# Peptides against a protein of PDB entry 6O8C: the designs that were tried, part 183

Target 1, 262 residues: chain A of PDB entry 6O8C
Amino acid sequence: VGLRYEKISLPKIHPRYDLDGDASMAKAVTGVVCYACRTASTLLLYQELMRKGVRWLVELVKDDYNETVHKKTEVVITLDFCIRNIEKTVKVYEKLMKVNLEAAELGEISDIHTKLLRLSSSQGTIESSLQDISSRLSPGGLLADTWAHQEGTHPRDRNVEKLQVLLNCITEIYYQFKKDKAERRLAYNEEQIHKFDKQKLYYHATKAMSHFSEECVRKYEAFKDKSEEWMRKMLHLRKQLLSLTNQCFDIEEEVSKYQDYT

## One batch from the design tools (peptide; made by RFdiffusion4, then SolubleMPNN)

Design b2_p26_4_s2 (from b2_p26_4, 11 letters changed)
Fold by OpenDDE base, seed 3:
Structure b2_p26_4_s2 (fold): chain B 262 residues (1-262), chain A 26 residues (1-26)
Amino acid sequence: as target 1 above (262 residues)
Amino acid sequence: SSAAKEAKEAIKEYEEYLEKKEKEEE
């Protein structure tokens, strides 16, 4: 669930010298840029929290993987032991078969041996799947979390601080325009300063909103999209691990049926 | 968001001001 933000655009600036209008305009511009600053901060916070979540999930999945590997190893050992015991039994019965004894029992044991070998082959498939998962989770793998450090905005970029500086400049001009409005009339020199400050205000505001859109919003959206995709893949991976674990349990259960012959 | 509301209100006030001025000049 991503943060929803509203797109608010700067008002149009009228070129006419109007103390009342300019004060009102400056108020609006200040409000918009202030909103952008707050939004940028919120978007940054969200990304930082998501990065923590990503790291946590990676560790969780690694733990799941290790547990699955452990279970698989246990089953392999048990299965190999059973196979060896059955093979010994088969050899004994083959010797007895030379005397035409115990033919039916030999057939049954041979069938068990064949079944165990099939189970052993399935373990090879599980091993291959686990290796694939390991490869995907490796630092260079497809599910590596390197994107989380590269994509989006970071505190080190100082985007919020940069926006705040611009906001401060705009706010200062706004307060001056409030004073100018209160004076009702300005001397010629003061009027020229006012006009110049109006241009500065526009420049700062435009710069702020461009920076917000290009460096904050765009990068955030890219991060969000990557994170959602990655999260889906990780959840799927966990399901795969669970499936492999269940397969190991199934094999173990089958082997247990034949332990009476070993 | 309080900041968003404030921004929208200020924009609205400015737009209303402009509309009034245009009517006065007509």
Scores: peptide ipSAE 0.448, ipTM 0.915, DockQ to the pose 0.943
Fold by OpenDDE base, seed 5:
Structure b2_p26_4_s2 (fold): chain B 262 residues (1-262), chain A 26 residues (1-26)
Amino acid sequence: as target 1 above (262 residues)
Amino acid sequence: SSAAKEAKEAIKEYEEYLEKKEKEEE
């Protein structure tokens, strides 16, 4: 679950002036920051796709909920109708029993009535469960998707663009260091510029990697953790809805057995 | 990723260079 990325740290920068070493160092730094930029882009894309997935799943679960509620309502109506009919039948048989007729049949009908009342009680439990699910899915509920909009990195943050700007500066210095290496020896003024550029390179690289770590990776990890937790809860909720639906079907089937007595 | 491999290789090359220079100065 989630994108696996490798943590690559900047190489140690040697303070000594060395044209060959500085070119090699600059190559390494450029590579690391380039990797960070690409990784940041990939992490952002992943989060955007996940946000779409979250919204889709929320709508799917809401639909599942509505279907379950509809089925429950249907079963309640059917069950209540059956109970009312059985109660009428019981009253008729009770009157007949007073004249010592059909006593055995009254016992059977009474047992059916008792079973139906038990089924009605189970519907109350289903209703309570559905209400709980509704509360969890509602705005401000435990399964609200507000976190998906708040957590992680967003295109509006322009993190990738910021990293790319720094990468461009670093790359420019790297190419200059390649040229400096090719010269083998620099004049005093050129040497001073090289030293200054080396410091600038370090500054840009450190800024880039700090930004990558704090504004990209950290926020991504937080988003990932929340998304995994939320997804697990949503899947569990879907299973719960399925269970409730199945219970409704079971009750409907049981009630159908008694329709011949109504 | 290709970018990660390239970065690691460049780091390795730089580290090897540093090690070589240290040995030459000893």
Scores: peptide ipSAE 0.450, ipTM 0.915, DockQ to the pose 0.934
Fold by OpenDDE base, seed 1:
Structure b2_p26_4_s2 (fold): chain B 262 residues (1-262), chain A 26 residues (1-26)
Amino acid sequence: as target 1 above (262 residues)
Amino acid sequence: SSAAKEAKEAIKEYEEYLEKKEKEEE
């Protein structure tokens, strides 16, 4: 998962004064930096969309958690009610224990009571698991989404704008080099200007590509890696919640079998 | 992307130009 981009490097700039070569070089450099600008914009957009997705998923998982907690609570209430009723029944039968048939019935009810108590103990495990999940989702927890705000690039960084400024400078020089090429030969002063502009072009291009690599690509990759890891963990968490919910349903179903005895 | 293709083509053109010049100087 993630945007695929091609790594395009700047061509080697030849130091020799050559109007045709310099124009060709400038064209290539302009193209590379233009690509970098567009790529930076795309990478930024991707990250912004992912941040929205992260926020959405957090809310979804919180909802799942709340539903699971609700179901667990319902089961606890039902189970406690059944246990209390069975306990009352046990007491009644104990008082009536004068006939063998009644003793057998008491045995059955006592077994049910024991089973219900075991089910009640399992609720404690579910509660512990829910608490763990809650801790992981809490601020500062392992599944906190703070990374989404810290990692990657942001519109406020103005990386695209910065690159665009450099691209504009480079493009201007490129157009001048096209004109210079058309002149075939430059006067001494114009030649000197051309040489200086070539140096400026190199400087701007290098700055642009360094910025692109270090501030756009690298940060994007870090964001991507973090997002993938976090997403995997969140999906796993959802599965855990579903499992806990199913356990609650299983307990509820089992309790329902004993309701006829209460 | 179109921008990537354009960039690669321009690089190729420049490299081909350089190769041609080197051969002419030999």
Scores: peptide ipSAE 0.449, ipTM 0.915, DockQ to the pose 0.939
Fold by OpenDDE base, seed 2:
Structure b2_p26_4_s2 (fold): chain B 262 residues (1-262), chain A 26 residues (1-26)
Amino acid sequence: as target 1 above (262 residues)
Amino acid sequence: SSAAKEAKEAIKEYEEYLEKKEKEEE
């Protein structure tokens, strides 16, 4: 669930010299750029929190992987032990058949041996799946979290600070325009300064909003999209690990049925 | 957000001012 922000555009700037209108305009521009600064800060914070969450999830999935590998290893050991015992039993019965007719028991043991070998073959597929998962989680893999460090906005970009500098310039002009409004009439030189400041305000505001849109919002949206995609893949991977774990338990349960013959 | 509300209100005030001035010139 991404942060919802509202897109607020700069008001149109009227070219006419009007002390009341210019003060009102400057107030509005200041408000919009202030909103952009706060929004940029919030978007940055969100991304930093998400990066922490990503790292946490990676560690969680790695733990799940290790548990699955451990369980798989235990099952392999148990299965191999059972196979070896059955093979020994088969050899003993083959020797006994040369002396006595115990063919029915040998047939049953042989069938168990065949079933165990099939189970052993299924372990190979589990191992290959685990190797695939490991490769995907490894550095440079498809599920690597390197994107989280590259995409989006970062504190090092100083976007909020850059916007704040522009906001400060705009705010200073706004306060001057409030004073100008209070004077009702300006001398010629003061009027020229006012007109010049109005142009400066426009340039600062446009620069701020362009920076906000291109460097803050756009990069945030790209980060958000990548994070959602990555999260979906990670959750799917976790389900795969759970499935593999369950398969190991199923094999263990089946092997336990044959341990009485060993 | 409080900042968004303030921005919108200021924009509205400015737009209303512009509309009033246009009517007075007309």
Scores: peptide ipSAE 0.450, ipTM 0.916, DockQ to the pose 0.952; fails the geometry check

Design b2_p26_4_s3 (from b2_p26_4, 10 letters changed)
Fold by OpenDDE base, seed 5:
Structure b2_p26_4_s3 (fold): chain B 262 residues (1-262), chain A 26 residues (1-26)
Amino acid sequence: as target 1 above (262 residues)
Amino acid sequence: SSAAEEAKKAIEEYEKLEKEREEEEE
């Protein structure tokens, strides 16, 4: 489950000159942008951890694949050996049948041969499935992890640092507005500076929240969605590999029952 | 998060103050 974040919007800024209101507004704006900075940092950290997890899972699934291929190969060798032995036995019994000896045993051996051939056909299906899995895991395949490097936000983007710079500018204005409030009344020149600073604060805040929304949140959500989809597919793939492994074990067990005839 | 709660509280305080000012002007 991805990180839940709350969407907090900037308060409406009243154009009226009010030292108490402006200080309160600046406090609120500072709080919102501070939250955005912290959230952006958390979202970035989450993505970096997920990228590590993705790489780890890819390697794990590749190992599982190789183990399954190894097991399949072992079973194929064993099965082929059993088939060859049974075929030799069938030929011997066919020669004996010409002399009317041991007719009842030939039927049983022939049935075993038929069963082994069916098992061999099943191995062909397993091979095809493994090839499909290999193609999906290969570079450029449907389960390639290239998206994890392309999607989302990265430390190199310096989004958190950019937001922090804007937050620092906003915080400075907030502290000035707190002082202005304490003065209760400003001289004309100081009042004009206060009004200009209010405009600057609004500009910085809007820029920060736009950057947060467009460059942090949006990209994170895209990364999250792709991550969830990819993870689901990878888990399904692992289940398929387990199923194929189990099929190999089942075939091996069945072949072992016939080894006494060989 | 504590930061989200602080931001919401500050917004609420600002909105309350603005409402009080509007009521005083009427």
Scores: peptide ipSAE 0.393, ipTM 0.893, DockQ to the pose 0.931; fails the geometry check
Fold by OpenDDE base, seed 4:
Structure b2_p26_4_s3 (fold): chain B 262 residues (1-262), chain A 26 residues (1-26)
Amino acid sequence: as target 1 above (262 residues)
Amino acid sequence: SSAAEEAKKAIEEYEKLEKEREEEEE
């Protein structure tokens, strides 16, 4: 999941003095750097949106966690109540058995009691799993979203602005080269200025594309990779929470079968 | 993107022009 962008490289610049060629070259270079600026802006926007999405997902998962904890607590209360009632019943039947009454009913109730105790023991496992999930979601945990603020490009980096400055310089030279082309022939001094500007254009373009590659694209790719990894972990955690919730429902359903005996 | 297409077109135009100049030098 991510923005697809095309890798467009700068054209090869010919050292020959050619007003038509130089104007065409400058147009191409301007286009490439313009594309880089727009792409950098788009990549930045994407990352900012993803950061918002990450924060939203964290809150969603925290809510899911809290709901699961609540459900678990409810089931524990219900189960404990049922166990206490069954224990009272067992005591009554034990007293009756001393008076030679039916042992078969006591056996059934004792079996129910044993089953309920097993269900109660499973709650400990659920609790430990919830604690693990809580630790992972906590600050400094494995699922902390601190990476989203550290990785990638940020507005404060001013990468787009830096590229835009270089683009402005390049564009200015391009417009001059269009004028030079229209003149068809330059005086010696103007020719020397043209040659110098061509070197400046190349310098600015190279700087822009290097900055784009190293500070925009590379950091974006790193952000993307981390986001994908983090998302996989979060999805897995949500599945774990769902599983725990389902276990609570299963226990509740089983307990409900024994409520008639309490 | 439109910007990418424009850039590619400009590169193509430049490369075509350079090719024509190379052919003239032969």
Scores: peptide ipSAE 0.393, ipTM 0.894, DockQ to the pose 0.969
Fold by OpenDDE base, seed 3:
Structure b2_p26_4_s3 (fold): chain B 262 residues (1-262), chain A 26 residues (1-26)
Amino acid sequence: as target 1 above (262 residues)
Amino acid sequence: SSAAEEAKKAIEEYEKLEKEREEEEE
């Protein structure tokens, strides 16, 4: 869920000396840059919240992984114990095998042994899958959260503060233009100052909007895209862990059927 | 966003003023 923001561009600035027009223009420019500052702040906040969410999700998935590993370990122990007991039973029956009825019983036990060995092989596949998951979650893995610290904008970049400084300069000129408008006519020297201030306002505004677009919006969009991709992968990983857990339960249930023979 | 609407309004006011002046010069 990304934040939606509107793209508002600066108005065209006319070179004409006009106290009323210049005041109106300055008001508009101030408004646009003010909006950019607020938007930048909101985008930053969103990213910080997402970073917290990412860290939380990583820990959650690690917990899920550990639980799955523990369950797998329990099943392995149970299965190995059952296999050992069946093997002992097979040896006893082989020694007693002189009568046809005993041979039939031995055949049944041997079949159980074969089934248990197949289950053990399946457990090996689960182990390999868990190792793969572990590697992906490792600090150098494909699902590492290092991107969350590298991508996007950060409070340390001070983008909002930089924009605010420019906004303050623009606002100051705007208020002067309001005063100039109220005077209706300026002396020659004051007129020249007004013209210079108009140029300054334009440069500050352009700088602000460029910074906003290149350093705030662009980086935010990149962060958003990476976060969405990463989140999808993490959710898929959780589903994989659940599947592995269920496989362990299935094996455990099947082994329990043969415990009566041990 | 209140800030967005304020900005749009100010732009509209400016554009209106410029249009009125262009019409007076014609």
Scores: peptide ipSAE 0.389, ipTM 0.892, DockQ to the pose 0.942; fails the geometry check
Fold by OpenDDE base, seed 2:
Structure b2_p26_4_s3 (fold): chain B 262 residues (1-262), chain A 26 residues (1-26)
Amino acid sequence: as target 1 above (262 residues)
Amino acid sequence: SSAAEEAKKAIEEYEKLEKEREEEEE
């Protein structure tokens, strides 16, 4: 679940000269851009935290993978040992039969051998699955976390700082407009400056909000979408690992039933 | 957020003022 933010648009700016209206407008614009700055900062922080979380999850899943591989290896060793012992026993009984000694247990041992070989074949499937998982987790794999470093906004982009500079310019004009309002009437030269500053205010505000929308919000949304997709895939992979682990335990349990014959 | 609320209030105040001015010009 991503951060919720509200979309606030700039108010309509009127071209008329009105000291009261212009001061009020400037206040509103300052507020909107201030909100954008704070929101951009929050969105950046969220992404940085998510990047840490992504790295953490990758390491966790790698640990799960290693544990599964370890368990698989253990089972393979046990199974191979059991198969070898059964094969030796079969050979002994075959020799006894050549001497006309009845080996009533030969059929049972042969059946056990067949079952063990089937279990051994299933290990190949587990190994293939583990290899697939390893490839997906590897650098350049489908579940690589490289996107987390590429997508979204980064501190190096200095988006918050850029917005803050624009906000400072806007705020200065706002404070001047408050003073102008208090004077009630301006001299001709001061009036011209006021009109010019109003144009500057509009320019800075528009630039700020465009930057916020295009560079902060849009990139954040893209990052969020990718993170959610990646997270779902990683969780699914973790479930697959658990399934493989359980299969190894099942095989181990089955093999344990035949250890008395070896 | 407090910043969002402040922005909205300021917008409302401005819009109210502009509406009053428009009504005075009519």
Scores: peptide ipSAE 0.392, ipTM 0.893, DockQ to the pose 0.965

Design b2_p26_4_s4 (from b2_p26_4, 13 letters changed)
Fold by OpenDDE base, seed 2:
Structure b2_p26_4_s4 (fold): chain B 262 residues (1-262), chain A 26 residues (1-26)
Amino acid sequence: as target 1 above (262 residues)
Amino acid sequence: SSAAEEAKKNIKEYEELLKKEEEKEK
């Protein structure tokens, strides 16, 4: 769930010269662009925090992976040891049978051997799964976090600063329009300046809102979408690791049943 | 957002002012 923000559009600017109307318009425009600046800052902060979270999660999952690999290795060693011992026992009993000594337990031991070999084969599947996970987590893998550094907005883009510059220009004009309003009437030259400033105001405001929409909001939404998708995949992978760990425990438990024969 | 609310308020005030002026011209 990302940050919620409201889309606010610029008010319609009337072309007519009106000191009261122009002051009111300028106030409204200033407010909208101010909101855009604040929102852009918040969106940027969110993304930076998310990037930190992404890095943290990657490390967490890598730790989980290492633990799973460790457990798998432990089980493989135990299983191999058990298999070797059973094989030795089988050979001994086979020799005894050659001298016409009954080995009633040979059948049971042989069955155990078969079961252990089956368990050993399942380890191959676990290994393959772990390798797949490793490849996905590796640099350039499907779950690489490179997107977090590429997508969205960054402090280096200076979007907030750019918007702030435009806001400052707009605010200056607004304050002038407040003064103009207070004068009630302007001299011809002052009136012409006012009209010119009104055009500047419109230009700055439009530029600000376009920048906000295209460079801040749009990129943020793209980042958000990618982050959500990536997060789901990472959580799924973590569940897979847990499943593999549990499979290792299950195998270990099964092997423990046969340790008395080894 | 307080900033959003303020912006909306100012827009509304401006629009109301425009409406009043248009009504006076009629």
Scores: peptide ipSAE 0.395, ipTM 0.889, DockQ to the pose 0.932; fails the geometry check
Fold by OpenDDE base, seed 1:
Structure b2_p26_4_s4 (fold): chain B 262 residues (1-262), chain A 26 residues (1-26)
Amino acid sequence: as target 1 above (262 residues)
Amino acid sequence: SSAAEEAKKNIKEYEELLKKEEEKEK
């Protein structure tokens, strides 16, 4: 998962003064830095989209959590009501225990009561699990989305713009080198300028590619890795919520079997 | 990407040019 990009390195710059070679080199360098600019823009866009996705998923999971809590609460109320009714019935039968048939019925009701109490205890486990999930989703929790704002690159970093400035400088020199090549031979002063421009080209190019690698690519990769890890954990948590919901439904179904006795 | 391919092409062209020049000097 993530954007695939190709790592393209700058060509080795030959120190020799050669108008044809220098023009060709400048063309190659311009292309590499241009690619870096475009790639940086794409990587930035990806991260921004992912941040939106992260926010969306957080909201979704919170909604799932609230729904699960609601269902759990409903089941607790139903179960408690059923338990209270069974307890009342047990008391009535205990007072009427004069006939063997009534004793048998009391035994059955008592067994139901015991089963309901066991179900009630399981609600405690569900509650604990929900609390754990809540803690993980809370600010500062293990599934907090603060990383999405900290990791990666942001529009405010202006990485693309910075690279573009360097690209413009490089491109200007490249166009000059094209002209120089067309002249076939330069006067002494022009030759010296060409040599200086070649040094400037190298400087700008290396600066651009260093910036690209360190401030764009590296940070992107860190963001990507973090996002994948976080996403996996969030999806797992969502499955846990579903499991808890299903447990609530199972308890509700079992309780419904005993409602006729209440 | 097209930009990447273009960049690689230009690099290759430059490298080939360098090789030719080196061969002429030998």
Scores: peptide ipSAE 0.394, ipTM 0.887, DockQ to the pose 0.923; fails the geometry check
Fold by OpenDDE base, seed 5:
Order: structure tokens, then sequence, then C-alpha cells
Structure b2_p26_4_s4 (fold): chain B 262 residues (1-262), chain A 26 residues (1-26)
């Protein structure tokens, strides 16, 4: 489950000059942008950890695939050997039948041969499934991890640093507004500076929240969605590999029952 | 998160202050 974050919007800024109100507003805005910075940092960290996890899982599944292929190959060799031996035995018994010897045993051996051929056909299906899995895991395949490098936010984007710069500007204005509030009344020139700073604060805050929404949250959500979809597919693939492995074991066990006839 | 709660609290405090000021002007 992805990181849950709360969507907090900037408070409405009242255009009227009010030292108490402006200080309170600046405090609130600072808090919202601070939250955005922390959230952006957390979202970035999560994505970086997920990218590591994705790479790890890809390697794990590749190993699982190789093990399954190895097991399949082993079973194919064993099965082919058994089939060849049974075919030789069938030929011997067919010759014996011409002299009316051991007719009952020929039927049993022929049935075993038929069963082995069916098992061989099943191996063909397993091979086809493994080839499909290989194609999906290959570069450019449906389960390629290229999306993990393309989607989301990256440290190189410097989104957190950009937000922090804006937060610093906002915080500076907030501290000034706190001082202005303590003065209770400002001279005309100081009042004009306060009004300009209020506009600057609004500008920085809006820029920060827009950047946070468009460059951090939106990209994170896209990454999260792709990650969840990809993870589901990878888990399903692992289950398929396990199923194929089990089928190979089942075939091996069945073949072992007939080894006494070879 | 604690940061989110603090931000919400500060917003609420600001909004309450605005309401009080509006009431004084009536």
Amino acid sequence: as target 1 above (262 residues)
Amino acid sequence: SSAAEEAKKNIKEYEELLKKEEEKEK
C-alpha cells in the first residue's frame, strides 16, 4: 500500500492589511508549505526504495525462471530416455508376439508408451509457457522495469530543494510579520513593505504548492499506479513459474514409476 | 502526520481569527 498523504490547501489570503491576521496567515502558509516539503521528501524516498525493490524482484524472478528452465530440461532428458527405452522394449515384445510369447506384457508396455508420449506433449506446453515468460521478462517485454526509471520523481529533479528554497523565503516573511505584529503599529513606509512582503509570500506559496502538486504528487501517483500494476503482474508470473515447476516435478514422479521397465 | 495536523490547526486558528475580526466590524 502506497504512502497516504493528506491534501492540504493554502488558506485564503485576505487582502486587507491586518498585522494580527497577516501574522496568523503567514504562520498557516508556512505550515502548509513545510508539510509539502516533508511530504515531497517522503514520496521521493518511497520511490527510490521501490525502485530498489523492483530491481531486486526482477533478479529474483529471473533466477526463478532459470531454475524452472533447468528443471524442465532435466525432466525432458529423463523422459526422452525413458521413451527410447520403452520403444526398444516394445520392439522386442512385438518380435516375441510373432511366436505367441508374453502377449499380456506387451499390452502393458504399450500403455506405458502411450502415457509417456502424453507426458512429452505436456512438456511441449511447458516449453511454450516458458518461452512466453521469457519474452515478457526480456528487454522491451510487458514486464520490463523501464517504467521505474521513467515514471515518478527522482533526486536529480531537485524538487525537495526547490520547495525548501521557497519555504525559506516564506518563513523569513513569517518571522518579519511576527515582529510587525509585536510592534502593533507600523510607520507608513514599513506598512508598504509589509504589504509587498504579503504579496511575495502569496507568490512563493502558490509557486511552491503548484510545484508540489504538479511535479511531486502527480508524478508520484503515476509511479504508484504503475508500480502496483507491475507488482501484481510479477507476482502472477512467479505463481506461473511455480506452477510450471510443480508440473515438471509431477512429470518426473510419473516417469520414475516406469523406470523399472527400462 | 504531526506536520499535517499542525498545518490544519494553524489554518483553523487563522480562520477563527478572521471570523472574530469580521464580527467586530459589524
Scores: peptide ipSAE 0.396, ipTM 0.889, DockQ to the pose 0.913; fails the geometry check
Fold by OpenDDE base, seed 3:
Order: sequence, then C-alpha cells, then structure tokens
Structure b2_p26_4_s4 (fold): chain B 262 residues (1-262), chain A 26 residues (1-26)
Amino acid sequence: as target 1 above (262 residues)
Amino acid sequence: SSAAEEAKKNIKEYEELLKKEEEKEK
C-alpha cells in the first residue's frame, strides 16, 4: 500500500513582460513547488515508517524461527530416546526368540523401529529446511534488510530542505511580483530587474521540480517496489516456518503412539 | 490534497488570464 500523489507540471512561462501575467504565473509556480515540497516530505515519512516496520518484521520472523528450532530439537530428543529404547527391546526379544509367538512380537517391534527411523529421516529434512531459512535471514542472505537502508530517500539526504530553499527563493520573487503589479508601471531599471527575476524564478522552479522527480519520486518508487517484494517473501517465509512447526508436531504425535513399547 | 488543488487552481487562473489577453490582442 503506497501513497498516492498527483503529478503536477509547471505551467509554461511566457517571455512577454506583463506585470499581471507575471504575478499570476509566479503564484502558480509557487503553488506547484510548494506541493512538491509537501509531497517529498510525505514520501520521506512513509519510507521511514516502512523501515521501522521492516526491522520489526525481521525480529518477529527471527523469533518464529527460534521457536521452530526449539520445537524441532525437542522432537529430535524424544525420537532418539524412543529409537534407543526400541533397539534395546529388539535385542532382548532376539535372545528369547525360540517360540513362534515371540517371533511375531519381534516382527511388530521391528516394524515400529523401521517407522521410527523413517520419522528420524524426516527430521533431517526439516533440519535442512531450517538451515536454508537461517541462511536466507542472515546478514548476507537473500532476505536481509540491507536494502531498506540503501534504497529510497533518507533524512540525511536533506531533499526536503533543499526544495524548501528553492521554494523560499521562488516565493520571494512572487511577492516582489505582487508589489510590481500593484505599482502598475515600473521604471526602466526596475523593469530590467523584474525580467531578470523572472528568469531566476524559472531556473529555481525547474531545478526544484527536477530534484523532486529524480531524487524524491524515483527513489521512492524504487523503495516501494523493493519493499513490496521483500514483504511478500517474508510472509511466505513465515508460512514455511509454520509448516515446519506443524510437521514437528505431527512427528511428535506419531512417536507418542509408540511410547508404550519403550 | 488541498495543496494540489490549490496549485491546479492557480495554474488554471493563469491560463485563463493568458487567454483573455490573447483575445484582447485580436
């Protein structure tokens, strides 16, 4: 869910000297650049909030991972204990095996042993999956959050402040143009100053809008795209962890059925 | 956005002013 913003372009600036027209133009330009400043600030805030969210989610997923690892470890211990006990029982029955009934019992126990060994192999697969997840979450892994610090715009870039400086310059010229308009007619020297200021206003505005587009909007969009992709992957990872946890519970339940033989 | 709407309004006003001036010159 990204912030929606409108793309507003600067009006065309006419070269004709007209005090009324120039004042109106300057007002319009000031409004556009002001909007850009506000938008840049909003986009920056959004990214900062998202960065906090990313950090939070990383910690949450790490906790989920640790819980899954602990559960897996518990099941492994239980399973290994059960296997050892069954193996001891098998040895005892093998020594006593002289009667057909005993042979049948030995067969049943041997089948249980085989089933337990299969469960143990499944735990090996779970372990491998957990290791893969761990590698992905590692600082150098595919799901590292380093992109959140690299992509987008940051307060340290001072983009909003840079835009504000340009806006201030534009606004100053606008107010002068309002005064010029009120005078209705300017002396030759004042007229020349007005013309030069009009050019300055244009350059400041163009610089501001270029900076806004290239350094604010473009980088924001890149950040947004990366964040959405990363978030989808993280959510999928959480589902994988849940699946592994459920597999551990399933194994534990199955092992419990054989505990009566140990 | 109020700022966006204001900006659009000001642009429109400027454009309308230009049209009026062009009509006077005809």
Scores: peptide ipSAE 0.393, ipTM 0.887, DockQ to the pose 0.922; fails the geometry check

